# Peptides against a protein of PDB entry 4IGA: the designs that were tried, part 18

Target 1, 116 residues: chain A of PDB entry 4IGA
Amino acid sequence: KRVLIVDDAAFMRMMLKDIITKAGYEVAGEATNGREAVEKYKELKPDIVTMDITMPEMNGIDAIKEIMKIDPNAKIIVCSAMGQQAMVIEAIKAGAKDFIVKPFQPSRVVEALNKV

## One batch from the design tools (peptide; aimed at target 1 D98)

Design b1_p17_3_s3 (made by RFdiffusion4, then SolubleMPNN; from b1_p17_3, 9 letters changed)
Fold by OpenDDE base, seed 1:
Structure b1_p17_3_s3 (fold): chain B 116 residues (1-116), chain A 17 residues (1-17)
Amino acid sequence: as target 1 above (116 residues)
Amino acid sequence: SEFDKRYEEVEKIIKEV
């Protein structure tokens, strides 16, 4: 399966890329913001999306909503930080299938990938 | 672990919604 990684932080994208590839998944591509995420989803048609919803200057939930309009069967795993419970809830309501809390354990990321 | 506690906390909230 191919994964689109969405996060404004380069280090986070690198970390996820390492975990995803070691788990036997392919990285379809990367996006650095919500708009790019939507564009990349259309372009790459990934099987799974990891979506940062704690981006400081952009709401990842909007990207989820747009992707779900494009593909109601999209498999989106949101990545959130401590103190963002409300955002996680909204992300799930928007259509996200699972969530990972930062800082995360690599095994939890793999578990989420395998589950969706 | 601390990670598990945070995960479970959010999971519980979501399940209650």
Scores: peptide ipSAE 0.121, ipTM 0.675, DockQ to the pose 0.483
OpenDDE base, seeds 2, 3, 4, 5: peptide ipSAE 0.066, 0.022, 0.089, 0.064; ipTM 0.624, 0.531, 0.653, 0.633

Design b1_p17_3_s4 (made by RFdiffusion4, then SolubleMPNN; from b1_p17_3, 8 letters changed)
Fold by OpenDDE base, seed 5:
Structure b1_p17_3_s4 (fold): chain B 116 residues (1-116), chain A 17 residues (1-17)
Amino acid sequence: as target 1 above (116 residues)
Amino acid sequence: SELEERYKEVEEIIKSV
């Protein structure tokens, strides 16, 4: 399966890329904000998306809503910081299939990838 | 939802670490 990684932090994208590839998944591409995420989803048609919530240009919740318009069967895993409960709940209502709270262990990321 | 319920549990665990 191919994964689109969405996070404004280069370090986080790098970390997720390492975990995803070591788990046997393919990285379809990366996006640094919600607008790019929507564009890349259309372009790459990934199987799974890891989605940060707080990003410039467009936040993760709005990105989820737009991606769901493109593909109502999209598999989106939200990655949030501790204390973002309200935003994670909103992301779930928007269509997210799972969530991961930072800081996370690599095994938790793999578990989410395998489950969605 | 089920995910919302699970989030509350996970958040409590993380806060305790």
Scores: peptide ipSAE 0.184, ipTM 0.725, DockQ to the pose 0.087
OpenDDE base, seeds 1, 2, 3, 4: peptide ipSAE 0.090, 0.074, 0.176, 0.183; ipTM 0.679, 0.664, 0.723, 0.728

Design b1_p17_4 (made by RFdiffusion4)
Pose (drawn by RFdiffusion4):
Structure b1_p17_4 (pose): chain A 116 residues (1-116), chain P 17 residues (1-17)
Amino acid sequence: as target 1 above (116 residues)
Amino acid sequence: TEEERQEEVKELVEELL
């Protein structure tokens, strides 16, 4: 399965890419903010996206809304430090299929990739 | 703890879906 990794932190993108490839998935590309995420999603058509929330330019909520418009069947797993109830509700309402709060353990990322 | 926070967030996602 091909995965687009979306996060403005170079270190997080690095660690997620490492976890996804070792778990048997193919890293399809990376994006560093919400606008790029929509741009890459159109270009790459990944099977799954990992999505940060707090990003410059456009946040993860808006990027989720943008990708769900491009593709109503997009599969998105949020991975964010913004683990408040209101943010989880907002991400799920926008169309994300799962939510992992940072700091996270790597096995939760794997089960989220499987789940979608 | 970190584990308890993960379990609460997961349960909230399951309730919503």

Design b1_p17_4_s1 (made by RFdiffusion4, then SolubleMPNN; from b1_p17_4, 6 letters changed)
Fold by OpenDDE base, seed 1:
Structure b1_p17_4_s1 (fold): chain B 116 residues (1-116), chain A 17 residues (1-17)
Amino acid sequence: as target 1 above (116 residues)
Amino acid sequence: SNEERLEEVRKLVEKLL
């Protein structure tokens, strides 16, 4: 399966890419903001999206909503930080299928990828 | 603990899915 990685932080994208690749998934592409995420989803039609929702200057929930408009069957895993409970719940309500918490635990990432 | 808080969120998510 092919994964679109969305995160404003290059380091976080790199880390997640490593985990995803080592787990046997393909990285379809990367996005650095919500608008790019929507554009890349249209372009790449990934099987799974990992979506950072803790980006300070961007609402990841809006990106989820827009992707869900494009593809109601989109498989979105939100990436959050501890303390972002409300955002996680909002993301799930918006259509996300699972969530993982930063700092990433590789086994938890893989579990989420396999689950959706 | 953080793990307990995480589990609470997981439980809430499970109810929503």
Scores: peptide ipSAE 0.350, ipTM 0.845, DockQ to the pose 0.460
OpenDDE base, seeds 2, 3, 4, 5: peptide ipSAE 0.331, 0.333, 0.331, 0.321; ipTM 0.837, 0.838, 0.838, 0.833

Design b1_p17_4_s2 (made by RFdiffusion4, then SolubleMPNN; from b1_p17_4, 6 letters changed)
Fold by OpenDDE base, seed 3:
Structure b1_p17_4_s2 (fold): chain B 116 residues (1-116), chain A 17 residues (1-17)
Amino acid sequence: as target 1 above (116 residues)
Amino acid sequence: SNEERLEQVEKLVEELL
């Protein structure tokens, strides 16, 4: 399966790319913000999206909503900080299928990928 | 602890999924 990685932090994208690849998944592409995520979803048609919802400059929930309009069956895993419980809940309500809390272990990421 | 806080969130989200 192919994964679109969405995070404004280059280091985080690199970390996720390594985990995803080592788990036997393919990285379809990367996005650095929610607007780019929507465009990349249209372009790449990934099987799974990892979505950072703690981006300071953008509400990632809006990106989830737009992707769900494009593909109601989209498989989105949100990534959040421990202090963003309300945002996680809203992301799930918007259609996300699972969530991962940062900092995370590789096994937790793999578990989420396999579950969705 | 952070682990306990995580479990609380996971429990709540489980009801929403």
Scores: peptide ipSAE 0.211, ipTM 0.780, DockQ to the pose 0.483
OpenDDE base, seeds 1, 2, 4, 5: peptide ipSAE 0.208, 0.211, 0.196, 0.198; ipTM 0.784, 0.782, 0.773, 0.774

Design b1_p17_4_s3 (made by RFdiffusion4, then SolubleMPNN; from b1_p17_4, 6 letters changed)
Fold by OpenDDE base, seed 4:
Structure b1_p17_4_s3 (fold): chain B 116 residues (1-116), chain A 17 residues (1-17)
Amino acid sequence: as target 1 above (116 residues)
Amino acid sequence: SNEERLREVEKLVEELL
């Protein structure tokens, strides 16, 4: 399966890319903001999206909503910081299938990828 | 604790999924 990684932090994208690739998934591409995420989803048609929803200057909830409008069957795993409970709930209500909390263990990411 | 907070979120999410 192919994964679109969405995070404004290059370090986080690199970390996720390493985990995803080592787990046997393919990285379809990367996005650095919510608008780019929607554009890349249309372009790449990934099987799974990892979506950061705790970006300092932009939250990922709107990106989730827009992707779900494009593809109601989208498989979105949100990535959140500890303490962002309300945003996680909103992401799930918007259609996200699972969530992982930062800092995360590689096994938790793999579990989410396998489950969605 | 963070673990307790995580478990609470997981419970809430499970109810929504």
Scores: peptide ipSAE 0.158, ipTM 0.741, DockQ to the pose 0.467
OpenDDE base, seeds 1, 2, 3, 5: peptide ipSAE 0.139, 0.155, 0.144, 0.135; ipTM 0.725, 0.737, 0.726, 0.721

Design b1_p17_4_s4 (made by RFdiffusion4, then SolubleMPNN; from b1_p17_4, 5 letters changed)
Fold by OpenDDE base, seed 5:
Structure b1_p17_4_s4 (fold): chain B 116 residues (1-116), chain A 17 residues (1-17)
Amino acid sequence: as target 1 above (116 residues)
Amino acid sequence: SLEERHEEVQKLVEELL
């Protein structure tokens, strides 16, 4: 399966890329903000998206909503430092299938990838 | 703790889905 990695932090994208590839998944591409995420989703049609929340241009919640308009069956895993309950609720309401709080262990990401 | 936060989030997600 192919994964689109969305995070404004280059280091985080690199980390996720390593985890994803070592787990046997392909990296479809990367996006650095919510606007790019929506554009890349349309372009690449990935199987899974890892989504940051706090990003410039467009935040992750809005990106999830827009992606869900494109593909109601999108599989989005949120990875964010913003792990408060209200944010989790908003992300799931928007359409996310999981929410991983930063910092995280690689195994947690792999489990999420395998489950969605 | 961080571990507790992770578990709480996982439980919340499970409840919401």
Scores: peptide ipSAE 0.706, ipTM 0.950, DockQ to the pose 0.895
OpenDDE base, seeds 1, 2, 3, 4: peptide ipSAE 0.706, 0.699, 0.698, 0.696; ipTM 0.951, 0.950, 0.949, 0.949

Design b1_p17_5 (made by RFdiffusion4)
Pose (drawn by RFdiffusion4):
Structure b1_p17_5 (pose): chain A 116 residues (1-116), chain P 17 residues (1-17)
Amino acid sequence: as target 1 above (116 residues)
Amino acid sequence: AEIELAEELIEQNEELE
């Protein structure tokens, strides 16, 4: 399965890519903010996206809304430090299928990839 | 349904912490 990794932190993109490839998934690309995430999603058409929330330019909520418009069947797992109840509700309402709060343990990322 | 699903995810995360 091809995965687009979306996060403005170079280190987080690096450690997610490492977890996803070792778990047997193919990293399809990376994006560093919400606008790029929508741009890459259109270009790459990944099976799954990992999505940060706090990003410059456009946040993860708006990027989720943008990708769900491009593709109503997009499968998105949020991976963010913004683990408040309101944010989880907002991400799920926007169309994300799962939510992982940072700092997270790597096994949770794997089960989220499987789940979608 | 979205709120229930969010509550379930929140609970799962709390259990993991």

Design b1_p17_5_s1 (made by RFdiffusion4, then SolubleMPNN; from b1_p17_5, 10 letters changed)
Fold by OpenDDE base, seed 5:
Structure b1_p17_5_s1 (fold): chain B 116 residues (1-116), chain A 17 residues (1-17)
Amino acid sequence: as target 1 above (116 residues)
Amino acid sequence: MAEERAEELIARQEAER
């Protein structure tokens, strides 16, 4: 399965890339904001998306909503420092399948990848 | 469904603290 990694932080994208590849998944591509995430989803047609919330240009919630319009079967895993209950509810209502709070263990990301 | 899933994830966060 191919994963699109969406996060504005280069370090976080690198860390997720390491986890994803070590778990036996392929990285389809990367995006640095919600607008780029929507564009890359259309282009790459990934099997899974890891999605940050706090990004410039377009936030992760809006990106989830736009991706779900393109593909109602999209498999989106949120990875965010914004672990508040309201944010979890908002992300799941938007169409996300999982929500992982930063900082996280690699095993938690692998579990999410395997279950979506 | 969405609300139940959100509650599950919130409960998991609380258990991991």
Scores: peptide ipSAE 0.631, ipTM 0.931, DockQ to the pose 0.762
OpenDDE base, seeds 1, 2, 3, 4: peptide ipSAE 0.570, 0.594, 0.608, 0.546; ipTM 0.916, 0.923, 0.926, 0.911

Design b1_p17_5_s2 (made by RFdiffusion4, then SolubleMPNN; from b1_p17_5, 12 letters changed)
Fold by OpenDDE base, seed 2:
Structure b1_p17_5_s2 (fold): chain B 116 residues (1-116), chain A 17 residues (1-17)
Amino acid sequence: as target 1 above (116 residues)
Amino acid sequence: SAEKKAEELLAEQEAAR
């Protein structure tokens, strides 16, 4: 399966790329903000998306909503430092399948990838 | 519901930490 990695932090994208690759998944591409995420989703048609929330141009919640308009069956895993209950609820309501709070263990990401 | 799912996810993550 192919994964689109969305995060404005280069280090976080690198970390996720390593985890995803070691878990046997392919990295379809990367996006640095929500607008780019929507564009890359249309272009790459990934099987899974890892989605940050706090990003410039367009935040992750709005990006989830736009991706869900494109593909109601999209598999989106949120990865965010904003792990408050209200944010988790908002992400799930928007269409996310899972929510991983930063900082996270690699095994948590692998479990999410395997279960979505 | 989204609220129930969110609560379950949070509880699972808290238990794993």
Scores: peptide ipSAE 0.327, ipTM 0.843, DockQ to the pose 0.943
OpenDDE base, seeds 1, 3, 4, 5: peptide ipSAE 0.307, 0.302, 0.305, 0.320; ipTM 0.829, 0.830, 0.819, 0.839

Design b1_p17_5_s3 (made by RFdiffusion4, then SolubleMPNN; from b1_p17_5, 11 letters changed)
Fold by OpenDDE base, seed 5:
Parts: structure tokens; C-alpha cells; sequence
Structure b1_p17_5_s3 (fold): chain B 116 residues (1-116), chain A 17 residues (1-17)
């Protein structure tokens, strides 16, 4: 399966790329904000998306909503430092399948990839 | 149900702390 990685932090994209690749998945591409995420989803048609929440231009919640309009069957895993209950509820209501709070263990990301 | 799924994830998050 092919994964689109969405995060404004280059270090976090690098970390996720390592985890995803070592788990036997292909990295379809990267995006640095929610607008780029929507554009890359249209272009690449990935099987899975890892999505940050706090990004410039367009936040992750809005990006989830726009991707779900494009593909109602989209498989989105949120990875965010903002793990408050209200944010988890909002992300799942928007269409996300999982929510992983930063900092996380690599095994938690692999579990999410395998189950989504 | 989205709310039920969210509550499950919140519970897991609390247990992992």
C-alpha cells in the first residue's frame, strides 16, 4: 500500500517515512500543509494518509474534510501533538480512522497502518 | 459511530500515559 505523509515539520516527515518504509509500505509522496495534502491526494491517489493537524495555509481537520469529499473511502490516520479530547472527536467526525498523539512509538504507527 | 470511536481512542491515549 502507498502512503501520503502530511506534516509541516521536515523532521516528522522523515521519521514517518522511516517507519512506513521499514513496515513494508511505499511512500507515495509528501505534503507540508492541508492545501498541498488535498492536491497530492488528487494527484497520487494514495491508499493511506498520515495527517498532521496544526499546519499553515490549511489545517488537518479541513484537509480531512476536503479529502473525504474527493474520496469517501479515504483511509486517514491523524498524527498530532494536539491530543485533547475535543480535537480527537473533531478529527474522527471529519472522517479520520485513527488518532495518534505525539510523541508516539513506531509500533503504534505500524498498528494503525495495518488496521486502517 | 464516530463519537464511540473517538471515546475508544481517548481511553487508549489515557492508558498509554
Amino acid sequence: as target 1 above (116 residues)
Amino acid sequence: DAEKRALELIKRQEEER
Scores: peptide ipSAE 0.585, ipTM 0.922, DockQ to the pose 0.781
OpenDDE base, seeds 1, 2, 3, 4: peptide ipSAE 0.570, 0.563, 0.562, 0.530; ipTM 0.918, 0.916, 0.916, 0.908

Design b1_p17_5_s4 (made by RFdiffusion4, then SolubleMPNN; from b1_p17_5, 10 letters changed)
Fold by OpenDDE base, seed 5:
Structure b1_p17_5_s4 (fold): chain B 116 residues (1-116), chain A 17 residues (1-17)
Amino acid sequence: as target 1 above (116 residues)
Amino acid sequence: SAEEKAEELLKRQEEER
């Protein structure tokens, strides 16, 4: 399966890329904000998306909503430092399948990839 | 529901800490 990685932090994208690749998944591409995420989803048609929430231009919640309009079957895993109850509920309501709080263990990401 | 799924994830978050 092919994964689109969405995070404004280059270090976080690098970390996720390592985890995803070691788990036997392919990295379809990267996006640095929610607008790029929507554009890259259309272009790359990934099987899975890892989505940050706090990003410039367009936040992760809005990006989830826009991706779900494009593909109602989209498989989105949120990875965010913002693990508050309200944010988790909002992400799931938007269409996310999972929510991983930063900092996370690699095994948690792999489990999410395998489950979604 | 979304609320039930969120509750499950929040519980997991607490257990992992």
Scores: peptide ipSAE 0.465, ipTM 0.891, DockQ to the pose 0.826
OpenDDE base, seeds 1, 2, 3, 4: peptide ipSAE 0.411, 0.399, 0.410, 0.377; ipTM 0.873, 0.870, 0.873, 0.861

Design b1_p17_6 (made by RFdiffusion4)
Pose (drawn by RFdiffusion4):
Structure b1_p17_6 (pose): chain A 116 residues (1-116), chain P 17 residues (1-17)
Amino acid sequence: as target 1 above (116 residues)
Amino acid sequence: SYDEEVEEKIKEFEEEM
């Protein structure tokens, strides 16, 4: 399965790419903010997206709304430090299929990739 | 283990933020 990794932190993109490839998934590309995430999603058409929330330019909530418009069947797992109840509700309402709060353990990322 | 090392790295990165 091809995965687009979306996060403005170079380190987090690096660690997620490492976890996803070792778990048997193919890294399809990376994006560093919400607008690029929508741009890459259109270009790459990944099977799954990992999505940060706090990003410059456009946040993860708006990027989720943008990708769900491009593709109502998009599969998005949020991976964010913004683990408040309100943010989880907002991400799920926007269309994300799962939510993982940072700092996270790597096995939770794997089960989220499987789940979607 | 690999998972423990990755978790530790992520935790330390988040604490430095």

Design b1_p17_6_s1 (made by RFdiffusion4, then SolubleMPNN; from b1_p17_6, 13 letters changed)
Fold by OpenDDE base, seed 1:
Structure b1_p17_6_s1 (fold): chain B 116 residues (1-116), chain A 17 residues (1-17)
Amino acid sequence: as target 1 above (116 residues)
Amino acid sequence: SWEEEIAAKMEAYFASL
């Protein structure tokens, strides 16, 4: 399966890329904000998306809503910081399938990838 | 609902911290 990684932090994208590839998944591409995420989803047609919440230009929740309009079967795992429980709930209501809380262990990411 | 299931999962996660 191919994964689109969405996060404004280069370090976070790097970490996720390493975890995803070592778990046997392919990285379809990367996006640094919600607008890019929507564009890349259309372009790359990934199987799974890891979606940061707080990003410039367009936040993750709005990106989820737009992606779900494009593909109601999209498999989105939202990535949140501690203290963002309410925003995670909003992301789930928008269509996300699972969540990961930062900082996370590789095994937690892999579990989410395997289950969505 | 799925939303309720996720909410429960979240609550369980944060309770474990």
Scores: peptide ipSAE 0.092, ipTM 0.679, DockQ to the pose 0.039
OpenDDE base, seeds 2, 3, 4, 5: peptide ipSAE 0.071, 0.069, 0.082, 0.079; ipTM 0.660, 0.651, 0.666, 0.663

Design b1_p17_6_s2 (made by RFdiffusion4, then SolubleMPNN; from b1_p17_6, 9 letters changed)
Fold by OpenDDE base, seed 1:
Structure b1_p17_6_s2 (fold): chain B 116 residues (1-116), chain A 17 residues (1-17)
Amino acid sequence: as target 1 above (116 residues)
Amino acid sequence: SWEEEVAKKIEEFFKSL
C-alpha cells in the first residue's frame, strides 16, 4: 500500500517515512501543509494518509474534511501530540480512522497502518 | 494512558451514533 505523509516538519516526515518504508509500505509522496495534502491526494491517490493535526500554521482537520469530500473511503491516520485530545476527537469526527501520538513508536505506527 | 483515554472517548462517541 502507498502512503501519503502530511506534516509541516521535515524531520517528522523523515522519521515517519523510515518507519513506513521499513514496515513494507511505499511512500506515495509528502505534503507540507493542508492544501498540499488535498492536492497530493488527488494527484497520487494514496491508499493511506498520515495527517498531522498539530501543525502550527494550519489545521489538519480541514484537510481531512476536504479529502473526505474527494474520497469518502479515504483511510486517514491522524498524528497528534500529547495533550491534543480534543483535536483527535475532531479528526475522528471528520472521518479519520485511527490516530497515533508523537513521538512516534514504530510498532504503533505499523499497527495503525495495518488496521486501516 | 493518554492514548487509552482518547480511545475510550472515541469509542463512546461511536456508541452514541
Scores: peptide ipSAE 0.356, ipTM 0.850, DockQ to the pose 0.032
OpenDDE base, seeds 2, 3, 4, 5: peptide ipSAE 0.339, 0.344, 0.346, 0.322; ipTM 0.843, 0.845, 0.848, 0.838

Design b1_p17_6_s3 (made by RFdiffusion4, then SolubleMPNN; from b1_p17_6, 10 letters changed)
Fold by OpenDDE base, seed 1:
Structure b1_p17_6_s3 (fold): chain B 116 residues (1-116), chain A 17 residues (1-17)
Amino acid sequence: as target 1 above (116 residues)
Amino acid sequence: SWEDEVAAKIKEYFASL
């Protein structure tokens, strides 16, 4: 399966890329904000999206909503920081299938990838 | 834990659909 990684932090994208690749998934591409995420989803048609919540230009929740309009079957894992409980719930309501918390634990990331 | 609490709320949400 191919994964689109969305996060404004290069370090986070790099870390996810390593985890995703080691887990046997393919990285379809990267996006650095919500607008890019929507564009890349259309372009790459990934199987899974990891979606940071807080990003410039367009936040992750809005990106989720737009992606779900494009593909109601999109498989989105939202990425949050500790304390963002309400935002995670909002992301799920918007269409995300699961969540992972920063700082990432590789096993938890893999678990989410395998389940969606 | 924080994560468990979120997971529980997610579960409740999906169950309500």
Scores: peptide ipSAE 0.410, ipTM 0.875, DockQ to the pose 0.033
OpenDDE base, seeds 2, 3, 4, 5: peptide ipSAE 0.387, 0.377, 0.381, 0.387; ipTM 0.864, 0.865, 0.865, 0.866

Design b1_p17_6_s4 (made by RFdiffusion4, then SolubleMPNN; from b1_p17_6, 11 letters changed)
Fold by OpenDDE base, seed 3:
Structure b1_p17_6_s4 (fold): chain B 116 residues (1-116), chain A 17 residues (1-17)
Amino acid sequence: as target 1 above (116 residues)
Amino acid sequence: SWEDEVAEKMKKYFASL
């Protein structure tokens, strides 16, 4: 399966890419903000999206909503920081299927990828 | 844990749909 990685931090995208590829998944591409995520989803048609919803500059909830309009069956895993419980629940209500918490644990990432 | 609490809330939400 092919994964679109969304995160404003290049280092975080790199770390997630390493985990995803070692788990046997392919990285379809990367996005650095919510607007780019929607555009890349249309372009790449990935099987799974990892969405950073704790980006300082932008809330990922709107990106989730827009992707769900494009593809109601989209498989979105949100990435959050510790303490962002309300935002994670809001992301789930917007259509996300699962969540993972930073700092990433490879086993947790793989578990989420396999479940969606 | 924090993650367990969120997971529980998530499960309750999906069960309510």
Scores: peptide ipSAE 0.417, ipTM 0.864, DockQ to the pose 0.033
OpenDDE base, seeds 1, 2, 4, 5: peptide ipSAE 0.400, 0.398, 0.417, 0.277; ipTM 0.857, 0.858, 0.866, 0.813

Design b1_p17_7 (made by RFdiffusion4)
Pose (drawn by RFdiffusion4):
Structure b1_p17_7 (pose): chain A 116 residues (1-116), chain P 17 residues (1-17)
Amino acid sequence: as target 1 above (116 residues)
Amino acid sequence: ALEERQEEIDEIIEEME
C-alpha cells in the first residue's frame, strides 16, 4: 500500500517513513504542510495518508477537509501532539479514520495502517 | 500513562462511530 507522510517536522517524517517501509508499506511521498498535502494527494493518489495537525500555512484539520473533497474515500490517520478530546473529535468529524497521539509507540502506527 | 491516554482517544473514536 502506498502512503503519503504529512508533517512539518523533518525528523518525524524521517521516522514515520522508516516505520512504514519496514512494516511492508510503500512510501509514496511526503508533504510539509496542509496545502502541500492536498497537492501531493491529488498528484500521487496514495492509498493512505499520515497527517500531522500543527503545521504552517494550513493545519491538518483543513488538509483533511481538502483531501476528503478531492476523494470522499481517502484513508487518513492523524499523528499529532494535539491529543485533546476536542482535537480528536474535530479530526474524526473532518473524516480521519484513526488518531495516534505523539509521542507514540511504533506498533500503533502499524495497526493503524492495517486498519485502513 | 501514554497507553492510558491512547485508550482514552480510542474510546472517543468509538463513541464517535

Design b1_p17_7_s1 (made by RFdiffusion4, then SolubleMPNN; from b1_p17_7, 8 letters changed)
Fold by OpenDDE base, seed 1:
Structure b1_p17_7_s1 (fold): chain B 116 residues (1-116), chain A 17 residues (1-17)
Amino acid sequence: as target 1 above (116 residues)
Amino acid sequence: MLDEKQEEVEKIIEELK
């Protein structure tokens, strides 16, 4: 399966890329904000998206909503430092399948990838 | 702390499904 990695932090994208690749997934591409995420989703048609929330241009919640308009079957895993209950609820209501709080263990990401 | 927060998140997700 192919994964689109969405995070404004280059370090986080690198970390996720390492985890995803070592778990036997392919990295379809990367996006640095929610607008790029929507564009890359259209272009690449990934099987899974890892989505940050706090990003410039367009935040992750809005990106989830736009991706879900494009593909109601999109498999989106949120990875965010914003683990507040309200944010988790908002992300899941927007269409996310899982929510991983930063900092996370690599195994938690792998479990999420395998579950969606 | 992190594990407890993850468990809380998982509970929220399961309650919303």
Scores: peptide ipSAE 0.397, ipTM 0.864, DockQ to the pose 0.864
OpenDDE base, seeds 2, 3, 4, 5: peptide ipSAE 0.372, 0.354, 0.347, 0.373; ipTM 0.859, 0.852, 0.840, 0.858

Design b1_p17_7_s2 (made by RFdiffusion4, then SolubleMPNN; from b1_p17_7, 7 letters changed)
Fold by OpenDDE base, seed 1:
Structure b1_p17_7_s2 (fold): chain B 116 residues (1-116), chain A 17 residues (1-17)
Amino acid sequence: as target 1 above (116 residues)
Amino acid sequence: DLDELQEKIDKIIEELK
């Protein structure tokens, strides 16, 4: 399966890429904000998306909503430092399948990848 | 702390699905 990695932090994208590839998944591409995420989703048609929330241009919640309009069956895993209950609820309501709080354990990311 | 937070998040997700 192919994964689109969305995060404004290069370090985080690198970390996720390492986890994803070691788990046997392919990295379809990367995006640095919500606008790019939507564009890349259309272009690459990934099987899974890892989505940051706090990003410039367009935040992750709005990106989730736009991707879900494109593909109601999109498999989106949120990875965010914002682990507040309200944010979790908002992300899941928007269409995300999972929510992982930063900093995270690699095993939790792998679990999410395997479950969606 | 973070483990407990993730557990709480996981419960929320399961309840919302």
Scores: peptide ipSAE 0.685, ipTM 0.948, DockQ to the pose 0.953
OpenDDE base, seeds 2, 3, 4, 5: peptide ipSAE 0.671, 0.670, 0.666, 0.681; ipTM 0.946, 0.945, 0.945, 0.947

Design b1_p17_7_s3 (made by RFdiffusion4, then SolubleMPNN; from b1_p17_7, 7 letters changed)
Fold by OpenDDE base, seed 1:
Structure b1_p17_7_s3 (fold): chain B 116 residues (1-116), chain A 17 residues (1-17)
Amino acid sequence: as target 1 above (116 residues)
Amino acid sequence: DLDEKQAEIDKIIEELK
């Protein structure tokens, strides 16, 4: 399966790329904000998306909503430092399948990848 | 801690399903 990685932090994208590839998944591409995420989703049609929340231009919640309009079957895993209950609820209601708080254990990301 | 935080999140997710 192919994964689109969305995060404004280059380090985080690198970390996720390592986890994703070591877990046997393919990286479809990267996006640095929610607007790019929507564009890349249209372009690449990934199987899974890892989505940051706090990003410039367009935040992750709005990106989730837009992606779900494009593909109601999208599989989105949120990875964010913003792990407050309200944010988790908002992300899941927007269409995300999972929510992983930063900093995270790589095994939890793998679990999410395997389950979505 | 972080493990507790993730566990709390996981609980919320399950409740929303």
Scores: peptide ipSAE 0.701, ipTM 0.949, DockQ to the pose 0.957
OpenDDE base, seeds 2, 3, 4, 5: peptide ipSAE 0.690, 0.685, 0.684, 0.699; ipTM 0.947, 0.946, 0.946, 0.948

